# Designs tried in a protein design run: peptides against a protein of PDB entry 6O8C. Part 178

Target 1, 262 residues: chain A of PDB entry 6O8C
Amino acid sequence: VGLRYEKISLPKIHPRYDLDGDASMAKAVTGVVCYACRTASTLLLYQELMRKGVRWLVELVKDDYNETVHKKTEVVITLDFCIRNIEKTVKVYEKLMKVNLEAAELGEISDIHTKLLRLSSSQGTIESSLQDISSRLSPGGLLADTWAHQEGTHPRDRNVEKLQVLLNCITEIYYQFKKDKAERRLAYNEEQIHKFDKQKLYYHATKAMSHFSEECVRKYEAFKDKSEEWMRKMLHLRKQLLSLTNQCFDIEEEVSKYQDYT

## One batch from the design tools (peptide; made by RFdiffusion4, then SolubleMPNN)

Design b2_p25_7_s3 (from b2_p25_7 with E2A E10K E11R E20K E21R)
Fold by OpenDDE base, seed 1:
Structure b2_p25_7_s3 (fold): chain B 262 residues (1-262), chain A 25 residues (1-25)
Amino acid sequence: as target 1 above (262 residues)
Amino acid sequence: SAEEVEEAEKRLEEAEEELKRALEE
């Protein structure tokens, strides 16, 4: 998962003055830094898209949570109502027994009451699980999405633009070196300028590659790793919510079996 | 069921009345 890119490196820059070699080297450097610019742009775009996805998923999971809570609440109300009705029935039958009236159904009703109380106890576990999920989704929780705004590269960093500026400088020198090559021999002053430009080229190139590696690639990889981990956890949480919802439905179904006795 | 509960309550009331009558004799 994530974008694949090729590792790039600068060609070897020889200190020797060579018009043909320098032109070729400059061409290669231009190509490498150009690739870095494009790659940096792509990596940035990926991260921005992922951030949007993260925000979307958070909202989705929060909605799922709210639905689960709602369902749980509904079941609690239904269960409590059923328990109250059964308890009333039990009391009536107990009184009937005291006055020597037949209460053949008392045993069955008592069993139902016991089962309902057991179901009620399970609600506490569901509630605890929901609270845990809520805490994880809350600000500062384990599944907070604040990392998405902190990790990686951002448009505000202007990394692509910075690389582009360096690329422009490099490209300019490359074109000059092409001209120099065409002259085959330079006068003393032009030769000195060429040598200085070669130093500038090296400076710009190394700066570009360092920036690309340290500020673009490294941060991207960190973002990618964090996003993958977070995504797995979020998906797992969503499954937990679904499980809790199903448990609520199961309880509701079981309670419905006893409604005829109320 | 709610209907069964109501019937049981009615029986209870009748029994209580009968018991009351018996205690008065």
Scores: peptide ipSAE 0.000, ipTM 0.296, DockQ to the pose 0.002
Fold by OpenDDE base, seed 4:
Structure b2_p25_7_s3 (fold): chain B 262 residues (1-262), chain A 25 residues (1-25)
Amino acid sequence: as target 1 above (262 residues)
Amino acid sequence: SAEEVEEAEKRLEEAEEELKRALEE
């Protein structure tokens, strides 16, 4: 999970005036910062896609929850109906016994009643579990997705654009250094400009790399870590929901065994 | 089953009627 990127570093910038060396250095710097721009863009895109995925998953899990609740409700209704019918039967048999009529099945029916009541009690546990899940999914719950909006980088931060501006400045200097190299020798004034531009290139490059590392990479990593943690918890929750659903089916199956007595 | 319950209720009613008759004699 997550995008892999290569660690990048600026080439060594030699302070000595060297037209060939400076052109080569500028080319390398341009390449590095260009990579940073592309990487920043990719990291941003990943985060945006992940945010969409998070929202989607939340809705999916909510749907799963609702389905489970629905199934539980169905089982509760069926179970309650069965219990009521069995209770009526028990009462009838009890009355028959009072008048010395044969009620050989009373014991069996009473046992069924007891079992059904136990099943009904188990529904309380399922309900509590569902309530817990609901609380976790609720706003402010442990599985809230508010982090997805807070963590990481956002398009509004304009990080890619900021890096692109710096890249443009660096690229311009690089192209000038290519021209300077082609001249083989510069006049004094042009040499001074070259030296000054080299300083500018250094500042732009340093700024770009700092921005990339601190505002793009670091925040991305924080987002990634948080997303992975959250995702694991969500998947676990889905498994819990499935378990609860299966428990409902098990209860329904058990109840179905006694429907013939109603 | 509902049918069994109905049969049981019928038997109960019959027994109650017999008891009532016996108490009246």
Scores: peptide ipSAE 0.000, ipTM 0.298, DockQ to the pose 0.002
Fold by OpenDDE base, seed 3:
Structure b2_p25_7_s3 (fold): chain B 262 residues (1-262), chain A 25 residues (1-25)
Amino acid sequence: as target 1 above (262 residues)
Amino acid sequence: SAEEVEEAEKRLEEAEEELKRALEE
C-alpha cells in the first residue's frame, strides 16, 4: 500500500495585467508548488524506509534459508546413518537364511529398509528446491534487491532541494505581488517589472510541476510497483522455505520410528 | 539398532559353527 497524494495542477494564468488577480494567482501557485515540495519529500522518505525494509527482509530470508539447509543436512546425516545400520542388519539376516535359520524378522527389516530408501530419494527433491531458492536469492537472481537501489528517487538526486529553490523564487514573486496589490497603482517601470515577474513565475511554476511529475511521482510509482511485486515473491519464497522445513521434520520423525532397529 | 545387529551377528556365528560341525559328521 503506497502513499496517497492528491493530484495537483497549476491554476490558470491570465495574461491580463491585474494586480489583485495576479496576487491571488501567485498565492495559489505558491500553494501548489509548496504542496509538491512536501509531497516529494514524503515520497522520498517512503522509498528510503522501504529500502531499509527490503534489506532487512533479505537478511531475514537468508537466515531462514540457512536454517532450512542446516536442518536438511542434519536429516540427511541421520537418515544415511540409519540406512547403513539397517543394511548391516539385513546382511546379517540374509546370511542366517543361507544356513537354514528361520528369520521371521527379515521381512520386517527389509520393509523398513525400503521405506528408508524412499525417504532418502525425497531428499533429492528438497535439495533441488533449496538450490532453486538459492539461485533466486543470489546476486543477479530473480529476487535480488538491486532494483531497490536503481528504481525510484534518492536523496542524491536533490529533487526536494531543486523544488525548494523554485518555490523560493515563486514565493519572492508572490510577496512582491502582494506589495504591488497594496500600491493599487504602479508606475510604468514597475508595471513592466510586474509583467516580467509574472512570466518568471509561470516559468518557475511550470518547471517545478514538470520536475515533480517526471522525476518524483513517476519514479516513485515505478518503485512502488516493483516493490509490491518483489514483496509478494519474497513472501511466497518464505512459505516455500517453511514447507521444506516441515518436510525435513516429517522425514526426521519418520526416521525416529526406526531408530530402535538400528 | 546396533545392539540388534550385534545379536544377529552372534547368532550367525553360532549357526555357522553348528553347520560346520554337521558337515564334519
Scores: peptide ipSAE 0.000, ipTM 0.307, DockQ to the pose 0.002; fails the geometry check
Fold by OpenDDE base, seed 2:
Structure b2_p25_7_s3 (fold): chain B 262 residues (1-262), chain A 25 residues (1-25)
Amino acid sequence: as target 1 above (262 residues)
Amino acid sequence: SAEEVEEAEKRLEEAEEELKRALEE
């Protein structure tokens, strides 16, 4: 689950002036920060993809909900119709009994009526469950997707671009250090510039790594955790909808057994 | 090492391209 990436750290930066060592260090730093840039980009794309997936899943579950509601409504109509027909039949047989006419089926019809009423009472529970699901899916509900827009990193944050700027600065210094190394020895002024640039490189590198860790990785992990939790809840809700649908089918099947009397 | 980082960068680039394609679908 989620993107796998390697934990990266900056190499040790020695304060001692060493053209060979400084060039090597700068190369390593450039590599690390470059990796951070690419990783940040990948993490961002992952989150954008997940946001798209979240929106898709919400619509899918809403469709499932609507289908379940439709099925429930169909069953309610059918059940109510059967109940009304049975009640009419019961009244007719009761009148026949009052005039001492044979009503051999009265007991059976009365039992069917009782069973249908019991089934009808169960519809209230299904309705309540559907209402609960609807409330959870509604804007501001427990399963709202607002977290997907709030958590994590976004293109508007410009994290990749910020890191790239720092990388460019670092890379420039690295190339200069490579040239300095080739010179084998620098004049006093150039040496002082080199030392100053080394400090700048350290500053840019630490800033990049801090930004990467705090603004990219940490926020990504938070997004990932929220997405996993939300996804689990959504899948559970979908199973609940399927269960409710099956209950409706079960009721419909039971009612069909009594169609000969309606 | 610098070489290891470079290799990891290549893998990330490939993954990024794949994700970009997926987002366009």
Scores: peptide ipSAE 0.010, ipTM 0.563, DockQ to the pose 0.016

Design b2_p25_7_s4 (from b2_p25_7, 8 letters changed)
Fold by OpenDDE base, seed 4:
Structure b2_p25_7_s4 (fold): chain B 262 residues (1-262), chain A 25 residues (1-25)
Amino acid sequence: as target 1 above (262 residues)
Amino acid sequence: SEEEVKKLEEELKKAEEELEKLLKE
């Protein structure tokens, strides 16, 4: 899960003045920082997409929850109806027994009643589980998605733009170094400018890589880790909901077997 | 010249400060 990126590092910058070497170095630096920019953009995009996915999943799970609650309610109504009908039947048979009329079916009906009551008792457990799930999905619950809005990098951080500015500065110096290389030899003043620009290049590159590492990669990794953890919890919750749904269906099926006696 | 080098160093410092501001925004 998540985007894979290559670890990048700046090439070694030699302090020695060398027009050919400096041009080559500048090219390499440009490439590295360019990659950082692109990577940062990709990481940002991924996070934004994941945030959308998180919101979508929350809604989906809430819908699943509501459906489960609805099904549970339906089963409860059906079960209660069956229980009431069986109880009426039991009362009738009990009256018959009081007048010494043989009711061989009384035992069977009573057993059914007992079974239905057991099924009814299980509804309490289902209800409790649903309440727990509801609590977890509620604002401030354990499965709140607030982390998705807080963790990671955001467009408002303008990390990509900041890196791009640095890249532009680096690229400009690189182009100048290409020109310097083509001149083969620089006058003293131009040489000093070249050396100065080399220092600027180093500074920009270092800042770019530091920013990339600390503000882009690190935060992305944190977001990724939290997203994975949250996703695992959500999937588990969905499984719980499915289990509860299945329990409701099982109860409904069993109740249907006794409807002929009501 | 030493004076020119000092000027360049000052310019570099200014550029660094501007960049730092940019990165902190």
Scores: peptide ipSAE 0.022, ipTM 0.522, DockQ to the pose 0.065
Fold by OpenDDE base, seed 5:
Structure b2_p25_7_s4 (fold): chain B 262 residues (1-262), chain A 25 residues (1-25)
Amino acid sequence: as target 1 above (262 residues)
Amino acid sequence: SEEEVKKLEEELKKAEEELEKLLKE
């Protein structure tokens, strides 16, 4: 579940010179950009934590895969050994039948041999499935975690710091506008400075919101979507791996029933 | 490790709580 954030927008900036209105507007802008800074920081933290989680999960699944491969190999060895022993037994009984000796168990042994061969054939399917899983987990595979390093925002981007610089500029103008409001009336030169500062505030605010939207929010959403998709695929893969493991155990159990004949 | 996952979950929860506080302002 990704972080829920509220979409923020700048308040309407009126071009008219109004000391009270401009102070109120500047306060509102400061609040919005401050929220953007904090939100950007939180979104970055979320992504960094998710990246750590992704790396952990990849290693976990790789370990599970290796264990499954090991189990399969064990089963193959056991099964092959059992088949060889049964084949020797079959040959002995066939020779006995050639000399017209009673071989009451020949039918049962032959049936066991047939069943073992079927089980051996199923191992090929399991191996193919494991190879598919391996390919998906390999570098460049469908479940590679390279996206986690590419998508989203990173500390090296310094987005929070950039936003903070703009916030500082806006805050300075806001404090000046509070002072201007307290004066109630400005001289001509101070009035002109106020008007220019209002333009600067607009510039900084617009730049901050554009940066927040394009470099923080958009990239975060892309990362979130990709992470959710990847996670679903990984969970499905783990289920497949578990299924293969269970199949190996089932085969081993079945083979164990025939060991009394070997 | 499971412990690492728990730590990450706790940190994420804290981040979510902080975000929620910001949204209530």
Scores: peptide ipSAE 0.012, ipTM 0.473, DockQ to the pose 0.014
Fold by OpenDDE base, seed 1:
Structure b2_p25_7_s4 (fold): chain B 262 residues (1-262), chain A 25 residues (1-25)
Amino acid sequence: as target 1 above (262 residues)
Amino acid sequence: SEEEVKKLEEELKKAEEELEKLLKE
């Protein structure tokens, strides 16, 4: 989703010398660049907050991973213990059969053993999945958060400050144009100054809007897109971890059915 | 005057250059 902002553009700047028009134009330009400054600040704040969220989510998912690994380990221990006990039982019954003693339960115990071995084999698949997840979360992995430090705008870029400087210059010219308008007519020298100031205003405004568009908005959009993609993948990974955990619980439950035979 | 215009043009150019420098920092 991200932040919504209004698309802004500079008003048309006419080359014609017109004190009233120039004052109005300057006012409009001031407003546009002012909005750009505020928007840039808001976009920066959003990104900073998102970066914090990214870091938080990484830690959360790592915790989930560790919990899943822990559960898997617990199940492996339990399962192995059960298998060992069943194997001992099987050996005893086989021995009894060799000495011609009745062991009608041998078949049942053997079937349980086979089932347990099957469950044990599934643990390998779970382990492989966990390893894959670990690799994706590791530095340099597909879900690394390095992009959060690279993409977008940062306070160190000083974009807001740069825009503010330009805004100050523009505002100064605007105030002068208000004064010029009030004079209704300027002397030749003042008229020339006005014309040059108009050129300066145009330059500052153009620079401000270019900077805003290219260094603020564009980078923000890139950051937003990347963050959304990354977030989706992270949430999916979290679901995978949950699935693996549930598989461990299922195995544990199945093993518990056979504990009476151990 | 022509001299005044020239002076203003030079000042504008300098200001533009300084601004460019500022924006690139």
Scores: peptide ipSAE 0.022, ipTM 0.529, DockQ to the pose 0.046; fails the geometry check
Fold by OpenDDE base, seed 2:
Structure b2_p25_7_s4 (fold): chain B 262 residues (1-262), chain A 25 residues (1-25)
Amino acid sequence: as target 1 above (262 residues)
Amino acid sequence: SEEEVKKLEEELKKAEEELEKLLKE
């Protein structure tokens, strides 16, 4: 289903100068942005793992496809061989009947021939299905995994690093506000610096949260949704392959019943 | 002083610009 995380928001930042309140606010902001950094990292890791899983599944399904094709080919060869043998037998019996020799078995053999031809015809449907699956699995097909490389967040985006830079700035201001609080009263110049730092804090926090929401969370959710959709389709495809394989086995079993006549 | 406030504002602006650059890299 994906990773669970809490929706986070920044605390309210009051414009009023208050050393105690500002320190408390800064602490809270630091905590929120810190959580965002950790979450972004976790989300990135999840996506990277999923990309590996996707590649693995693609290879697995390709192997399944190849096995199914192999089985289908085997059945076709066997079936064609049986058909040719039965046809030869039919010709022999037809000649015997022309010279008024007993050929009571001809009717039975002809019926078998008809059944085999029907089975052979069904192979066309299997072939068509396999071709469809092959086309879907092709690099430009509907089940291509190109989305996994495009969607979501990537290490190259450096989202975690960007957030960490902002967090560092925020943390520095928080520590200063903690010191300011301990002083209880600031000189005029220090008070002005405090006020400007508060503005900086707001700026950094806003940037961090915007980046987190727009570049991390949103893209992650898009990746997650796409992955779920793709995974469902791939699992369905595997079931289709299994069904086709079973059909081949069924045909083989049916043919085996007539091998005594070939 | 008014001059000090102006200096602080300029410093803030510079810091913001640098941060924007870092975020775009």
Scores: peptide ipSAE 0.020, ipTM 0.515, DockQ to the pose 0.046

## One batch from the design tools (peptide; made by RFdiffusion4, then SolubleMPNN)

Design b2_p26_1_s1 (from b2_p26_1, 14 letters changed)
Fold by OpenDDE base, seed 3:
Structure b2_p26_1_s1 (fold): chain B 262 residues (1-262), chain A 26 residues (1-26)
Amino acid sequence: as target 1 above (262 residues)
Amino acid sequence: EEERRKEELEERRKEAEEWEKELLEE
């Protein structure tokens, strides 16, 4: 997903002096460079909006992480408390068993204890997963958003303004060529000026197209690709957090079933 | 009068070229 734009190229510039042809060529060049300016502006805007979105998503995922950690902590406390209580009960029943009493009940309580210990072991896995997620979100981690500040084009680059200056120069020459065309024939001195202006137009146009391609389009495409990759990873991470949260709720529910035996 | 208009356009082009240099050097 990204902005679609048309690939543009400069028209062929003929070296021959032709007032009608030169006016038409200049018009076409003006149109192309104008499109480049508008496109560069749009691409810049897109990137700035995406950077805002990236920052927003980072904060959202951090919030999800903190909530998951909090829930996990609560479950650990509850589970540990339940285990301790069951262990006390087991000790009591073991003493009774020595007197040949309550053998069946001891078996049931021991089974519960075993189940709780398994649940406790699963908490270690959840903790490890959370640590991994934390490391990925940390500065320098695989999901750090530093790329968003580095990749692409920025307002400080002033690419749109630079292109606009070139467009202005080209436009002025175009307007002169329109006047020259209307004259149908130029005096020798005016003809020489026209030829010189044509060279200037070519220079400005080439510079504009090079700048657009290398400093706007190329960098935009790099930013777009990086953003898509990063976004997919972040969304996957969020799903992992939700899964871990659900596991915590499941454990809590299971523990609640055994609290009546304590 | 037409010569004057051509001179004005030439002056504007020179100004634009100066602005280009300033913006591209920043």
Scores: peptide ipSAE 0.026, ipTM 0.533, DockQ to the pose 0.050
Fold by OpenDDE base, seed 1:
Structure b2_p26_1_s1 (fold): chain B 262 residues (1-262), chain A 26 residues (1-26)
Amino acid sequence: as target 1 above (262 residues)
Amino acid sequence: EEERRKEELEERRKEAEEWEKELLEE
């Protein structure tokens, strides 16, 4: 999961004045910072897409929860109705036993009643589980998606734009260094300008790499890690909901076996 | 209708398991 990117580093910058070496170095620096810009853009895009996915998944799981609650409610109504009917039947048979020896049938109905009461108790456990799930999905719960808005990089940070500005400065110096190289020898004043520009290039490059590493890569990795953890928890939660739904179906099926006695 | 609902639930469970598998492989 996540985008793979190559670890980049700046080339070694030698303090010695060398027109050929400086042009080559500047070219390499330009390439590295250009890669950083593109990578930062890609990392940002990935995070934005993931945020959309997170929102989508939250809604999906909420829908699953609502469906489970609905099914549980249906089963509770059916079960309660069946219990009431069996209880009425038991009362009728108890009255009849005073008149006729129908003890065997009463025993069977009583056993069914006991089984239905056990099923009703199981519904209480399902309700408790649903309540727990609801609490986890609630705002401020353990599965809240607030992290998706806080973690990582955002378009508002303008990281790509900031890197692009630095890249532009570096590129300008690189083009000048290409010209300087073509001259093979610079006059004293031009040499001093070249040396000064080399310092500027170093400054811009270092700033770009620091910004990329600290504000783009690090934050992206933190976002990625949190997203993976959260996603695993959400998928597990969804499985729990499905399990609870299955339990409701099982109870409903069991109740259906006894409806013929009501 | 109940069988259809059970089948749908089973399909959803399988999808969730596939998603989990994909997530673990990434």
Scores: peptide ipSAE 0.025, ipTM 0.420, DockQ to the pose 0.006; fails the geometry check
Fold by OpenDDE base, seed 2:
Structure b2_p26_1_s1 (fold): chain B 262 residues (1-262), chain A 26 residues (1-26)
Amino acid sequence: as target 1 above (262 residues)
Amino acid sequence: EEERRKEELEERRKEAEEWEKELLEE
């Protein structure tokens, strides 16, 4: 989703000298550039908050990964212990079978042994999946958060400050045009200054809008798109981890059924 | 008094333009 903002454009600036029109135009320009400054600040804040969120999510997923690895290790130990105990039991029953005793029980224990070995083989698949996840989360991996530090706008870019300087220049000209309007008629020299200031206003306004569009909005949109893509992938990865954890619990539960034979 | 106010405004604009140039060249 991201932050919603309105697309802004400069009012039409007419080249004709008109004290009333120029004052009105200057007021409108001031408003537009003021909005750009506020919007740029808001977009920057949003990105900074998102960067914090990204870091938080990375740590959360790493914790989930570590818990899954821990659970897997626990299950492996339990499973191996159970297999060893069943193998000892099989050997005992094989000796007894030489005297024609307990043949039916030996068959049941042998079947349990086979099932446990199958469960043990599934651990290899879980391990491979965990390794894949680890590689994706590692530095330089597909889910690395390096993009969050590179994409978008940053406080160090000083975009808001640059826009504020331009806004100050525009505001000063607007106040002068308001005074000029009140005079209704300017002397020749003052008229020439007014015309020159109008050109300056146009220059500052155009520069502000260009900077806002190219350095603030465009970069924000790129950051937003990358963030959304990355977030979807991270959530999917987290679901994979949960699935692996559940598989470990399922194996543990299955092994617990055979503990009476160990 | 009006002339003085115009001069003050012009000086402020020049100062702002200098700051703009400095910030945009960084």
Scores: peptide ipSAE 0.026, ipTM 0.543, DockQ to the pose 0.051
Fold by OpenDDE base, seed 4:
Structure b2_p26_1_s1 (fold): chain B 262 residues (1-262), chain A 26 residues (1-26)
Amino acid sequence: as target 1 above (262 residues)
Amino acid sequence: EEERRKEELEERRKEAEEWEKELLEE
């Protein structure tokens, strides 16, 4: 579950010259854009942490893969050894059968040999599955983590800094409006400056909100959605690996039953 | 005093705008 943030909107900016209203509006705008800055920072931090988590999970799954490959290799060696020994035994018993001895035992050993060969054939399926998993985890594969470096917001985008610059401009105007309010009445020239500053405030605020929405929130949501999708696929992959591991253990257990005949 | 206040405010705004441009150009 991603970070929860409140939807923010700019207060209504009235075109009417009103020192009290303009100061109050400017304060509210400052608060909203300040919240946007903090939120953008938090969203960025979350994404950076998630990227670390993604990398960690990739390594974990790679370890799981390697363990499965190792186990498979062990089983293959054991199985091949067992098959070779059984084949030698079969040859011995076939010679004995020429004298009509041990026919029942030969049948049993031959059945074991057939079972072992079937188990050996299943290793090919496991190998193909592991190769598929490897391809999916490889660079350019379907489960590559390249999206984590592409999607979302990054420190290099300097979104927080950009918003902070706009916030600084807005805050400056707010402080001026606070002073203007304290004067109760402005001279004509000061009044004109106030009106121009109000327009600048609106411009900066709108720019900040647009940047926040389009470059911070939207990209964050895209990152979040992509991360959730990728995570589901990775969990499924881990289940597949576990299944393959269990198959290897099952084969090993079955082979162990026949070791007394080798 | 009014002119000084205007000049200070304008200077700070120019600085902020320059910083904004630098950050937005990246």
Scores: peptide ipSAE 0.030, ipTM 0.539, DockQ to the pose 0.051

